Peptides against a protein of PDB entry 7C96. Designs and how they scored, part 42

Target 1, 73 residues: chain A of PDB entry 7C96
Amino acid sequence: PVIPDDFRCPISLELMKDPVIVSTGQTYERTCIEKWLQAGHGTCPKTQQTLTSTVLTPNYVLRSLIAQWCEAN

## One batch from the design tools (peptide; made by RFdiffusion4, then SolubleMPNN)

Design b2_p17_8_s2 (from b2_p17_8 with T9V)
Fold by OpenDDE base, seed 4:
Formats: C-alpha cells, structure tokens, sequence
Structure b2_p17_8_s2 (fold): chain B 73 residues (1-73), chain A 17 residues (1-17)
C-alpha cells in the first residue's frame, strides 16, 4: 500500500526505520541527517532553517506508529 | 518563523561522500 507521507524521510523518501527529530522539529532518517551534518551543513534540509543544535532526538512515537503501520500493511 | 513546507516536497539531496 501507499506509505503515508509522514512516515517517509524527507531526504531518502523511504519509510523511516530510525526516525530522529532535529532542533527545527522536523524528522528524518538518522543515517540521512547524520550524513548531512557530517558534510558540514548546519541547516535543516526541509526548512532551510539554521539548526540551533546538532542533537538528534529519537522520535519514539513515530517509530511506534510506523511499526504499527507495517504490522497492518 | 515561516511554516514548514508540505511533506510532498522532498529535502535537497545529500552531498556526495
């Protein structure tokens, strides 16, 4: 079935496996955003806003929602 | 701050390794 947009990484456009939240509140696949940051970028890929922090917070709620969706589909 | 762009708009691609 069609993957909900909110479950797709804005970078990879694939179903997120390890979603993390950046300082702007946007969520990305961990691997994708880590590579972005490691490349020296200090902005949010989606919003272009400057990140106030490079800390990545696991989006446990979204992880759970995706897992539930995968179970049903 | 301005609203986030719609989810259907992908983020820019990652730079090459």
Amino acid sequence: as target 1 above (73 residues)
Amino acid sequence: PPPAPPSTVPAPPLPPP
Scores: peptide ipSAE 0.038, ipTM 0.654, DockQ to the pose 0.077
Fold by OpenDDE base, seed 5:
Parts: C-alpha cells; sequence; structure tokens
Structure b2_p17_8_s2 (fold): chain B 73 residues (1-73), chain A 17 residues (1-17)
C-alpha cells in the first residue's frame, strides 16, 4: 500500500517503527538518527540545521498513528 | 530553538561506514 510521507523516515525512506524527534522538531527512525549522531554529525539530516541537543524524544503520537494506519491497511 | 521549516524532501543518505 501507499505509505503516507509523514510516516516514512527521511533517512531510510521506510515506514517508521520507533520514531523520535530531534531538537529541530524533525522526526526520524531512532536507529537511523542514532547512526548519524554516532558518526559525529551535529546537524539535522533533513534541514542541515545545527542540533542544540542530541537528546531524542519518542514521538508516541506518531507511533500510534502509524500503528493505526498499519492495522487498517 | 525555533522549529524547522516544513519540507517534503527526504534527508540525504547516511555516509558510508
Amino acid sequence: as target 1 above (73 residues)
Amino acid sequence: PPPAPPSTVPAPPLPPP
């Protein structure tokens, strides 16, 4: 089925399973953004803005929306 | 920090290991 763009990780381009929010407000798959940060990058992959923090906040609302979509499709 | 602007463009791929 056609996956909504907002449900796909900007890095992997796949349906997100564990979406997390970075300091810029963008959401990524946890494993993808962790690899990016571990590689020594300090910017947001999508916007190239400098991250003021490397803290990753779970996007529980999006996780739930994706789960609901998966159940219906 | 201010919120990022909206964008539909995918992020660049990760660099090779």
Scores: peptide ipSAE 0.038, ipTM 0.662, DockQ to the pose 0.079
Fold by OpenDDE base, seed 1:
Structure b2_p17_8_s2 (fold): chain B 73 residues (1-73), chain A 17 residues (1-17)
Amino acid sequence: as target 1 above (73 residues)
Amino acid sequence: PPPAPPSTVPAPPLPPP
């Protein structure tokens, strides 16, 4: 079935498995955003906004929603 | 800035270990 856009990582364009939120409020797959940060970038890939922090916060609600969607589809 | 999709609320802060 068609994967909802909100469930896809802006970087990998794939269904997120470990979604994390950055300081701008955008959500990415953990591995993708970590690689971005490790490359020396200090901006949000999607919005180009400067990150006020490099802390990555798990988006457990989205993780749960994705899991529920996967069970139904 | 470019439009962004809606985001869910991040997980609450973890309790101390």
Scores: peptide ipSAE 0.021, ipTM 0.554, DockQ to the pose 0.029
Fold by OpenDDE base, seed 3:
Structure b2_p17_8_s2 (fold): chain B 73 residues (1-73), chain A 17 residues (1-17)
Amino acid sequence: as target 1 above (73 residues)
Amino acid sequence: PPPAPPSTVPAPPLPPP
């Protein structure tokens, strides 16, 4: 079935396994955003806004929603 | 810049192990 856009990482365009939220409120796959930050970038890939923090907050709600979707499909 | 879609609420802090 078609994967909902909100379940795909804006970077990899793949189904997220470990979604994390950045300071701008956007969600990415952890490994993708970590690589982006490690490369020296300080902006949000999707919005180009400057990140006020490099802290990555687990999006457990989305993780749960994705898991539920995967179980049903 | 493209508009930011609404995101799900961030998870609460994890308890210590």
Scores: peptide ipSAE 0.021, ipTM 0.557, DockQ to the pose 0.029

## One batch from the design tools (peptide; made by RFdiffusion4, then SolubleMPNN)

Design b2_p18_1_s1 (from b2_p18_1, 9 letters changed)
Fold by OpenDDE base, seed 5:
Structure b2_p18_1_s1 (fold): chain B 73 residues (1-73), chain A 18 residues (1-18)
Amino acid sequence: as target 1 above (73 residues)
Amino acid sequence: SEEALQKQLEEARKIAAE
């Protein structure tokens, strides 16, 4: 079945397994955004907005939604 | 611009793939 766009990481384009929210409100796969930050970047990959914080907040709601979708498909 | 946004995303994808 077609994977909902909101369930795909903007970077990897794959179904997110460990989605995290950045300061801009965008969600990415943890490993993808961590690599971006570790490379010295301080902007949101998708929006180019400057990140006010490098803290990554787990998106548990999305994780749950994705898990439920996977179970049903 | 949309072009600039895509360029940054592509860079992020490149880094993530390493």
Scores: peptide ipSAE 0.730, ipTM 0.935, DockQ to the pose 0.917
Fold by OpenDDE base, seed 2:
Structure b2_p18_1_s1 (fold): chain B 73 residues (1-73), chain A 18 residues (1-18)
Amino acid sequence: as target 1 above (73 residues)
Amino acid sequence: SEEALQKQLEEARKIAAE
């Protein structure tokens, strides 16, 4: 089945397993965004906006939605 | 620009693949 765009990481383009929200409101796979930040970047990969915080907030709602989708497909 | 946004995403993908 076709994976909904909102369930794919903008970086890996794969179904997210540990989605996290950055300060711009965009959601990424944790490992992908951590590598970006560790490489010394301080902007949002998808929007180029400067991140006002390096805190990565787990997107539990999205995680749940993805899990439900996986169970049904 | 849209082109600039895509270039940055491509860089992020390159880093993530390492």
Scores: peptide ipSAE 0.729, ipTM 0.935, DockQ to the pose 0.939
Fold by OpenDDE base, seed 3:
Structure b2_p18_1_s1 (fold): chain B 73 residues (1-73), chain A 18 residues (1-18)
Amino acid sequence: as target 1 above (73 residues)
Amino acid sequence: SEEALQKQLEEARKIAAE
């Protein structure tokens, strides 16, 4: 089945397993954004906005929605 | 610009693939 765009990581383009929210409000797969930050970058990959914080907040709502979708498809 | 945004995203993909 076709995976909804909102369920795909902007970086990996794959179904997110551990989605996290950055300070700009964008959501990415945890491993992808961590690698970006570890490489010394301080901007949001999708928007190029400067991150005001490097804290990664789990997107539990999206995680739940993805899980529900996977169960139904 | 849109081009600049796409280039940054592509760099992020490259790093993630390593």
Scores: peptide ipSAE 0.728, ipTM 0.934, DockQ to the pose 0.904
Fold by OpenDDE base, seed 4:
Structure b2_p18_1_s1 (fold): chain B 73 residues (1-73), chain A 18 residues (1-18)
Amino acid sequence: as target 1 above (73 residues)
Amino acid sequence: SEEALQKQLEEARKIAAE
């Protein structure tokens, strides 16, 4: 079935398994955004906004929603 | 610009694929 856009990582374009929120409020797959940061980038891939923090906050709500969707599809 | 945003995303995708 078609994966909802909100459930797909803006970078990998795949269903997120470990979604994390960056300081700009955008959500990415943890692995993808960590690689971006490790490469020395300090901006949000989707918006180009400067990240005010490198803290990655797990998006448990989205993770749960994705799990529910996967169960139904 | 939108083009610039897309270009950055493409760079991020390249890095993620490594």
Scores: peptide ipSAE 0.731, ipTM 0.935, DockQ to the pose 0.917

Design b2_p18_1_s2 (from b2_p18_1, 11 letters changed)
Fold by OpenDDE base, seed 3:
Structure b2_p18_1_s2 (fold): chain B 73 residues (1-73), chain A 18 residues (1-18)
Amino acid sequence: as target 1 above (73 residues)
Amino acid sequence: MEEEIKAALEEARKIAAE
């Protein structure tokens, strides 16, 4: 089935398994955004905004929605 | 700005694949 765009990581373009929210409100796969930060970048790839924090917050709502979608498809 | 975003995402994708 076709994966909804909102369920795909903007970086990997794959179905997110561990979605996390950055300070700008954008969501990415944890591994992808961590590597971006570790490489020395301090901006949000999707918005180009400077990150005000390096804290990554789990997106539990999206994680649940993805899980439900996977079960149904 | 759109090209800047595209470039950033492509760079992030390369880094993630390393």
Scores: peptide ipSAE 0.692, ipTM 0.925, DockQ to the pose 0.912
Fold by OpenDDE base, seed 5:
Structure b2_p18_1_s2 (fold): chain B 73 residues (1-73), chain A 18 residues (1-18)
Amino acid sequence: as target 1 above (73 residues)
Amino acid sequence: MEEEIKAALEEARKIAAE
């Protein structure tokens, strides 16, 4: 089945397993964005906005939606 | 901005793959 774009990490392009929200509101796979930050970057890859915080907030809603989709497909 | 975004995503993808 076709994976909804909203369920794919902008970086890995794969179905997100541990989606996290950055300060800009964009969601990425945790591992991907953590590596980006660890590499010394302080911007949001998708928007180019400067991150006002390096805190990564779990996107439980999206995680649930993805789980539901996977269950149905 | 679009080109810049593409470049950033590509770089992020490269880093993530390492």
Scores: peptide ipSAE 0.676, ipTM 0.921, DockQ to the pose 0.932
Fold by OpenDDE base, seed 1:
Structure b2_p18_1_s2 (fold): chain B 73 residues (1-73), chain A 18 residues (1-18)
Amino acid sequence: as target 1 above (73 residues)
Amino acid sequence: MEEEIKAALEEARKIAAE
């Protein structure tokens, strides 16, 4: 089945397992964005905005939606 | 701007694959 765009990580382009929200409001797979930050980058890949914080907030709502979709498809 | 976004995402993808 076709994976909804909102469920794919902008970086890996794969279905997210552990989606996290960055300060710009964009959501990425945790491992992807962590590696980006660890590599010395301080910007949001999708928006090019400088991150005001490096805190990664779990997107539990999206995680739940993805789980529900996977169960149905 | 779109090209810059594409480039950043591609770079991030390469880093994530390591």
Scores: peptide ipSAE 0.687, ipTM 0.923, DockQ to the pose 0.901
Fold by OpenDDE base, seed 2:
Structure b2_p18_1_s2 (fold): chain B 73 residues (1-73), chain A 18 residues (1-18)
Amino acid sequence: as target 1 above (73 residues)
Amino acid sequence: MEEEIKAALEEARKIAAE
């Protein structure tokens, strides 16, 4: 089935398993954005905005929506 | 800006694949 765009990581382009929200409000797969930050980057790949925090907040709502979608498809 | 975004995402994808 076709994966909804909102369920794909902007970086990996794959279905997110552990989506996290950065300070800009964008959501990425945890492993992808962590590697980006670990590589020394301090910006949001999708918006180019400087991150005001390196804290990654789990996107529980999206995680649940993806899980529900996977169960139905 | 679009090209810059594409470049950043591509770089991030390369890093993620390592």
Scores: peptide ipSAE 0.682, ipTM 0.923, DockQ to the pose 0.902

Design b2_p18_1_s3 (from b2_p18_1, 13 letters changed)
Fold by OpenDDE base, seed 2:
Structure b2_p18_1_s3 (fold): chain B 73 residues (1-73), chain A 18 residues (1-18)
Amino acid sequence: as target 1 above (73 residues)
Amino acid sequence: MEKERQEALELAREIAAE
């Protein structure tokens, strides 16, 4: 089955396991965005907007949706 | 702008692969 685009990390292009939301509202796999930030980047990879915060908020809703999809497929 | 977005994502992918 084809993985829904919204369930894929913009960076890894893989099904997200630990999706987190950045200040711009974009969601990424935690490990991917953490590496980006640790590398010294302070922008959103997808939008290039400057992050107003480096706090990563778990996207629990998306995590649940992905889990449901995985269970059904 | 689209080119810049693609470049940023590609860089992010390279970093993530490390």
Scores: peptide ipSAE 0.715, ipTM 0.929, DockQ to the pose 0.954
Fold by OpenDDE base, seed 1:
Structure b2_p18_1_s3 (fold): chain B 73 residues (1-73), chain A 18 residues (1-18)
Amino acid sequence: as target 1 above (73 residues)
Amino acid sequence: MEKERQEALELAREIAAE
């Protein structure tokens, strides 16, 4: 079945397994955004907004929704 | 602006693939 857009990482374009929220509110796969930050970038890949913080907050709600979707599909 | 955003995502994809 088709993966819902909201469940796909904007970077990898794959179903997220460890979604994290950046300061702009966008959600990415942890590994993808960490590599971006480690490469010296301080902006949000999706919006190009400057990140006010490099803290990555686990998106537990989305993780749960994805898990539920996977169980049903 | 949309073009620039696309380029940023593409760059992020390249970095993630490394």
Scores: peptide ipSAE 0.719, ipTM 0.929, DockQ to the pose 0.934
Fold by OpenDDE base, seed 5:
Structure b2_p18_1_s3 (fold): chain B 73 residues (1-73), chain A 18 residues (1-18)
Amino acid sequence: as target 1 above (73 residues)
Amino acid sequence: MEKERQEALELAREIAAE
């Protein structure tokens, strides 16, 4: 089945397993964005906006939606 | 802007693949 675009990590292009929200509001797979930050980048990969914080907030709502989708498909 | 956005994502993908 076709995976909804909102469920795919903008970086890995795969179904997100541990989605996290960055300061710009964009959501990424945790491992992908952590590697980006660890590499010394301080911008949002998708928007190029400067991150005002390096805090990664778990997107529990999206995680739940993805889980529901996986169960139904 | 779109070109830069694409390049940034591509770089992020390369880093993530490491």
Scores: peptide ipSAE 0.718, ipTM 0.930, DockQ to the pose 0.956
Fold by OpenDDE base, seed 3:
Structure b2_p18_1_s3 (fold): chain B 73 residues (1-73), chain A 18 residues (1-18)
Amino acid sequence: as target 1 above (73 residues)
Amino acid sequence: MEKERQEALELAREIAAE
C-alpha cells in the first residue's frame, strides 16, 4: 500500500527505519542526515534553518507508529 | 526561498546516495 508521507524521510523518500529528530524539530532517516552533517552542512535540509545542535534524537513515537502501520499493511 | 529549500533537499539526496 501507499506509504504515508509522514513516514517517509524527506531526503531518501523511503520509509524510515531509524527516524531521528534534529534541533529544528524535523525528522529524517538517521543515515541520511548523518551523511549531510558529515559533509559539513549545518542547516536543516527541509527548512534551511540553522541547526543549533548536531545531536540527533531518536523519534521513538514515530518508530512505533511506523511499526504498527507495517504490521497492519 | 522555496527554490533554495528544493536545492538543499536535492543536494542532501545526492550526498545520501554516495
Scores: peptide ipSAE 0.719, ipTM 0.930, DockQ to the pose 0.917

Design b2_p18_1_s4 (from b2_p18_1, 12 letters changed)
Fold by OpenDDE base, seed 4:
Structure b2_p18_1_s4 (fold): chain B 73 residues (1-73), chain A 18 residues (1-18)
Amino acid sequence: as target 1 above (73 residues)
Amino acid sequence: KEKELKEQLELARKIAAE
């Protein structure tokens, strides 16, 4: 089935397994955004907004929604 | 602006693929 856009990582374009929220409010797959930060970048990949923090917050709500979607499809 | 956004996102994809 077609994966909802909100469930796909903007970077990997794959269904997120460990979605994390950055300071801008955008959500990415943890592995993808960590690599971006480790490469020395301090902006949001999708919006180019400067990250006010490098803290990555797990998006448990989205993770749950994705799990529910996977169970139904 | 849109072009710049796409360029950065593509860069992020390249880095993630490494």
Scores: peptide ipSAE 0.731, ipTM 0.928, DockQ to the pose 0.947
Fold by OpenDDE base, seed 5:
Structure b2_p18_1_s4 (fold): chain B 73 residues (1-73), chain A 18 residues (1-18)
Amino acid sequence: as target 1 above (73 residues)
Amino acid sequence: KEKELKEQLELARKIAAE
Protein backbone atom coordinates (compact mmCIF):
# COMPACT_ATOMS: atom_id res chain seq x y z
CA PRO B 1 0.00 0.00 0.00
CA VAL B 2 0.91 3.68 -0.08
CA ILE B 3 3.61 4.57 2.42
CA PRO B 4 2.80 7.66 4.50
CA ASP B 5 5.06 10.58 3.59
CA ASP B 6 6.13 10.99 7.21
CA PHE B 7 7.51 7.46 7.18
CA ARG B 8 9.75 8.08 4.16
CA CYS B 9 13.26 9.46 4.47
CA PRO B 10 13.45 12.84 2.69
CA ILE B 11 16.74 11.71 1.17
CA SER B 12 16.32 8.05 0.21
CA LEU B 13 12.55 8.36 -0.26
CA GLU B 14 12.28 4.91 1.29
CA LEU B 15 10.59 3.64 4.43
CA MET B 16 12.86 4.53 7.33
CA LYS B 17 14.38 1.71 9.35
CA ASP B 18 16.58 3.71 11.70
CA PRO B 19 15.07 7.20 11.84
CA VAL B 20 17.11 9.89 13.59
CA ILE B 21 16.31 13.49 14.44
CA VAL B 22 18.77 16.26 13.62
CA SER B 23 19.09 19.56 15.48
CA THR B 24 16.52 21.23 13.22
CA GLY B 25 13.88 18.69 14.16
CA GLN B 26 13.83 16.96 10.78
CA THR B 27 14.03 13.17 10.69
CA TYR B 28 16.14 11.14 8.27
CA GLU B 29 17.37 7.61 7.82
CA ARG B 30 20.55 7.35 9.91
CA THR B 31 22.70 6.09 7.05
CA CYS B 32 21.65 8.90 4.73
CA ILE B 33 22.27 11.76 7.12
CA GLU B 34 25.55 10.29 8.36
CA LYS B 35 26.85 10.18 4.79
CA TRP B 36 25.81 13.79 4.33
CA LEU B 37 27.65 14.86 7.47
CA GLN B 38 30.70 12.76 6.62
CA ALA B 39 30.84 14.50 3.25
CA GLY B 40 31.45 17.73 5.13
CA HIS B 41 28.01 19.28 5.00
CA GLY B 42 26.65 21.09 8.01
CA THR B 43 23.13 21.98 6.93
CA CYS B 44 19.80 20.20 7.07
CA PRO B 45 19.26 18.56 3.65
CA LYS B 46 15.56 19.41 3.53
CA THR B 47 15.54 22.90 5.03
CA GLN B 48 19.10 24.17 4.48
CA GLN B 49 19.14 25.33 8.09
CA THR B 50 22.56 25.19 9.73
CA LEU B 51 22.85 22.29 12.14
CA THR B 52 23.67 23.51 15.64
CA SER B 53 24.83 20.01 16.53
CA THR B 54 25.91 16.85 14.73
CA VAL B 55 24.24 14.69 17.37
CA LEU B 56 21.68 12.32 15.89
CA THR B 57 18.82 11.41 18.21
CA PRO B 58 16.95 8.15 17.56
CA ASN B 59 13.30 8.80 16.80
CA TYR B 60 11.88 5.89 18.78
CA VAL B 61 8.30 7.11 18.46
CA LEU B 62 8.49 7.14 14.69
CA ARG B 63 10.30 3.82 14.63
CA SER B 64 7.44 2.33 16.62
CA LEU B 65 4.78 3.90 14.41
CA ILE B 66 6.49 2.57 11.30
CA ALA B 67 6.70 -0.90 12.83
CA GLN B 68 3.00 -0.81 13.66
CA TRP B 69 2.18 0.32 10.13
CA CYS B 70 4.27 -2.46 8.63
CA GLU B 71 2.50 -5.05 10.76
CA ALA B 72 -0.90 -3.80 9.64
CA ASN B 73 0.02 -3.42 5.97
CA LYS A 1 14.81 29.50 -2.55
CA GLU A 2 12.61 26.62 -3.62
CA LYS A 3 14.98 25.59 -6.39
CA GLU A 4 17.93 25.82 -4.02
CA LEU A 5 16.18 23.51 -1.56
CA LYS A 6 15.62 20.99 -4.31
CA GLU A 7 19.21 21.20 -5.45
CA GLN A 8 20.61 20.51 -1.99
CA LEU A 9 18.23 17.64 -1.40
CA GLU A 10 19.25 16.15 -4.74
CA LEU A 11 22.88 16.48 -3.72
CA ALA A 12 22.12 14.65 -0.48
CA ARG A 13 20.46 11.88 -2.47
CA LYS A 14 23.49 11.59 -4.72
CA ILE A 15 25.83 11.32 -1.75
CA ALA A 16 23.60 8.76 -0.03
CA ALA A 17 23.65 6.62 -3.17
CA GLU A 18 27.44 6.46 -3.20
Scores: peptide ipSAE 0.733, ipTM 0.928, DockQ to the pose 0.949
Fold by OpenDDE base, seed 3:
Structure b2_p18_1_s4 (fold): chain B 73 residues (1-73), chain A 18 residues (1-18)
Amino acid sequence: as target 1 above (73 residues)
Amino acid sequence: KEKELKEQLELARKIAAE
């Protein structure tokens, strides 16, 4: 089945397992965005907006939606 | 702007693949 675009990480292009929200509101796979930050980058990969915080907030709603989708497909 | 956005995202993909 076709994976919804909103369920794919903008970086890995794979189904997200641990989606996290950055300060700009964009969501990424935790591993991908952590590597980006660790490499010394302080902007949002998708929008280039400067991150006002390095805090990564778990997107529990999306995680749940993805889980439900996986169960149905 | 659009080209630069794609370049940054591609860089992020490269880093994530390492």
Scores: peptide ipSAE 0.734, ipTM 0.929, DockQ to the pose 0.930
Fold by OpenDDE base, seed 2:
Structure b2_p18_1_s4 (fold): chain B 73 residues (1-73), chain A 18 residues (1-18)
Amino acid sequence: as target 1 above (73 residues)
Amino acid sequence: KEKELKEQLELARKIAAE
């Protein structure tokens, strides 16, 4: 089964388990983006836009969609 | 700009792999 691109973390390129949304609206795997932030970076890996906040918001909708997809495939 | 975007993602991937 081919994993939809929207379900893959832009960083790890793997199916996201704990997707989180950054201030730019992009979604990443929590562990990946946290490591990026902890390394002292303040930009969005995918867009290079400056993050207006370091708050990571759980993407529950996407998490649910991924779960549904996994169940069906 | 495309080059810069790719470079940043690659950097993020390297950090995530550590």
Scores: peptide ipSAE 0.733, ipTM 0.929, DockQ to the pose 0.946

Design b2_p18_2_s1 (from b2_p18_2, 12 letters changed)
Fold by OpenDDE base, seed 3:
Structure b2_p18_2_s1 (fold): chain B 73 residues (1-73), chain A 18 residues (1-18)
Amino acid sequence: as target 1 above (73 residues)
Amino acid sequence: SEEEKLLQEAQEIYQQSL
């Protein structure tokens, strides 16, 4: 079935396995955003806002929702 | 557009890492 847009990483365009929230509130796949940060960038790819922190917070709620969706589909 | 530019760059970095 069609994967909901909110469940896809804006970078990889794939179903997220380890979604993390950046300081702007946007969610990405951990690996994708880490590669972006490691490349020396300090902005949010989706919003172009400057990141006030490089801390990546696990989005446990979304992780659970994706898992539930996968079980049903 | 400028709004799409950074996201495209991030996508390219990811693709190159594969």
Scores: peptide ipSAE 0.620, ipTM 0.903, DockQ to the pose 0.951
Fold by OpenDDE base, seed 4:
Structure b2_p18_2_s1 (fold): chain B 73 residues (1-73), chain A 18 residues (1-18)
Amino acid sequence: as target 1 above (73 residues)
Amino acid sequence: SEEEKLLQEAQEIYQQSL
């Protein structure tokens, strides 16, 4: 079935397995955004906003929703 | 577009890491 857009990483365009929230509130796959940050960038790819922090917060709610979706599909 | 500029760059970096 079609993967809901909210469950896809804006970078990898694939179903997120380890979604993390950046300071702008956007969610990405951890590995994708880590590569971006490691490359020396300090902006949110999706919104172009400057990140006020490089801390990545696990999006547990989304992780759970994705898991539930995967169980049903 | 400017809206997709950074996102596209991030996508390229990710693809190169695979």
Scores: peptide ipSAE 0.636, ipTM 0.905, DockQ to the pose 0.939
Fold by OpenDDE base, seed 1:
Formats: sequence, C-alpha cells, structure tokens
Structure b2_p18_2_s1 (fold): chain B 73 residues (1-73), chain A 18 residues (1-18)
Amino acid sequence: as target 1 above (73 residues)
Amino acid sequence: SEEEKLLQEAQEIYQQSL
C-alpha cells in the first residue's frame, strides 16, 4: 500500500523505523541524520537551519503511529 | 532547487554509505 509521506524519512525516502527529532522539529531516520552529522554538517537538511543542538530525540509518537499503520497494512 | 540543496546532499551521503 501507499506509505504516508509523514512516515517516510526525508533522506532515505523509506518508512522510518527509528524516527528522531532534531532541534528544528524535523524528524528523520536516526541512521540517516547521524550519517549527515558525522559527515561534518551541523544543519537541518530539510529546513537548512543551523541545529542549536545535535541531540536526537526519539519520536515515540510517530514510531507508534507507524507501527499501527504497519499492523493494519 | 536551492531549498532542496542540503536535503539532496544528505540523500547522496546516505546512498553512498549503503
């Protein structure tokens, strides 16, 4: 079935399994954003804003929504 | 586009890491 856009990582373009929120409020797959940060970048790929923090906060709400969607589809 | 610049770079980094 068609995957909702909000459930896809902006980077991998795949269904997120470990979604994390960056300081700008955007959500990415953990692995994807970590690779971006490890490459020496300190900006949000989606918004181009400088990250005020490199802390990655798990998006448990989205993770749960995705799990529910996967269960139904 | 300019607004997709960083996102495209991030996508390329990810793809190359696979």
Scores: peptide ipSAE 0.644, ipTM 0.906, DockQ to the pose 0.922
Fold by OpenDDE base, seed 5:
Structure b2_p18_2_s1 (fold): chain B 73 residues (1-73), chain A 18 residues (1-18)
Amino acid sequence: as target 1 above (73 residues)
Amino acid sequence: SEEEKLLQEAQEIYQQSL
């Protein structure tokens, strides 16, 4: 089945398993954005905005939606 | 495009980590 674009990580282009929200409000797969940050970057890949924090907030709503989609498809 | 530059870099970093 066709995976909704909002369920794919902008970096890995894969279905997100552990989606996290960065300070700009964009959501990425945790491992993808952590690797970006670990590489020494402090910007949001999608928006090019400077991150005001390196805190990654779990996107529980999206995680649940993805789980529901996976169950139904 | 220029707008996709950072995203492309992030994608490359991820791919290299696999």
Scores: peptide ipSAE 0.639, ipTM 0.906, DockQ to the pose 0.887

Design b2_p18_2_s2 (from b2_p18_2, 11 letters changed)
Fold by OpenDDE base, seed 5:
Structure b2_p18_2_s2 (fold): chain B 73 residues (1-73), chain A 18 residues (1-18)
Amino acid sequence: as target 1 above (73 residues)
Amino acid sequence: SSAEELLQLAQEIYRESL
């Protein structure tokens, strides 16, 4: 089945397992964005905006939607 | 650099970390 674009991490291009929201509101796979930050970058890969915080907020709603999709497909 | 270039860099960093 075709994975909805909103369920794919912009970095890994894979179905997200642990989606997190950055300060810009964009969502990434936790591992991907952590590696980006660890590499010394402080911008949002998708929007180029400077991250005002390094806090990563779990996107529980998206996680649930992905789980539902996986169950149905 | 464009947003696309930045995203590509992030993708490269991720791939190299695997």
Scores: peptide ipSAE 0.659, ipTM 0.908, DockQ to the pose 0.898
Fold by OpenDDE base, seed 3:
Structure b2_p18_2_s2 (fold): chain B 73 residues (1-73), chain A 18 residues (1-18)
Amino acid sequence: as target 1 above (73 residues)
Amino acid sequence: SSAEELLQLAQEIYRESL
């Protein structure tokens, strides 16, 4: 079945396995955003906003929703 | 747009890391 857009990482374009929220509120796959930060960037790829923090917060709600979707499809 | 270009750069960096 077609993967909902909200479940795909804006960077990898794949179903997120470890979604994390950045300071701007956008969600990415952990590995993708970590590589972006490691490359020396301090902005949100999706919004271009400056990240006020490099802390990555797990998006547990989205993780759960994705899991439920995977079980049903 | 500038935002689209930034996202494309992030996508490229990710692909190169694979």
Scores: peptide ipSAE 0.654, ipTM 0.906, DockQ to the pose 0.986
Fold by OpenDDE base, seed 4:
Structure b2_p18_2_s2 (fold): chain B 73 residues (1-73), chain A 18 residues (1-18)
Amino acid sequence: as target 1 above (73 residues)
Amino acid sequence: SSAEELLQLAQEIYRESL
């Protein structure tokens, strides 16, 4: 079935398994955004905003929603 | 847009890391 856009990482374009929220409020797959940061970038790929923090907060709500979607599909 | 370009760069970096 078609994966909801909100469940796909803006970078990998795949269903997120470990979604994390950056300081701008955008959510990415952890691996994807970590590689971006490791490459020396300090901005949000989606919004261009400078990240005020490098803390990556697990998006447990989204993870749960994705799990529920996977169960149903 | 510049935002789209930045996202595309992030996508490229990820793909090359695989």
Scores: peptide ipSAE 0.660, ipTM 0.907, DockQ to the pose 0.985
Fold by OpenDDE base, seed 2:
Parts: structure tokens; C-alpha cells; sequence
Structure b2_p18_2_s2 (fold): chain B 73 residues (1-73), chain A 18 residues (1-18)
């Protein structure tokens, strides 16, 4: 089945397993955004906005939605 | 666009880490 775009990480382009929200409100796969930050970048890849924080907040709602979708498809 | 370039860089960094 076709994976909804909102369920794909903007970086890996794959179904997110551990989605996290950055300060700009964008969601990425944890490993992808962590590698970006570890590379010394402090901006949001999707929006170019400077991250006001490096805190990564788990997107539990999205995780649940993805799980539900996977179960149904 | 500039935004696309930044995202592409992030994608490259990820791919190289695999």
C-alpha cells in the first residue's frame, strides 16, 4: 500500500519508526535528525529555520497513527 | 530552492552514515 507522505521522514523518505518533533514543529525520524545535529547543524532541514533548541520531543501521536496504519495495511 | 538544498544535505549525511 501507498505510505502517506506525513508518515515518511523528510530525510530518510521511509516510514518513521521513532518520530521526533524539533523546535520548528517539523517531525523527523530520530536517527536522521540526530545525525544532522551531530554533523554540527543547527537548522531545520525542511524549513531552514534556526532551531531554538536541540531537544527532540517524541511525537507519540504520530507514532500511534503510524502503528494503526501499519496494522490496517 | 535553498530549503531543498538543505534537506538534500541532510539526506546525504544520513545515507553516508548507513
Amino acid sequence: as target 1 above (73 residues)
Amino acid sequence: SSAEELLQLAQEIYRESL
Scores: peptide ipSAE 0.655, ipTM 0.907, DockQ to the pose 0.982

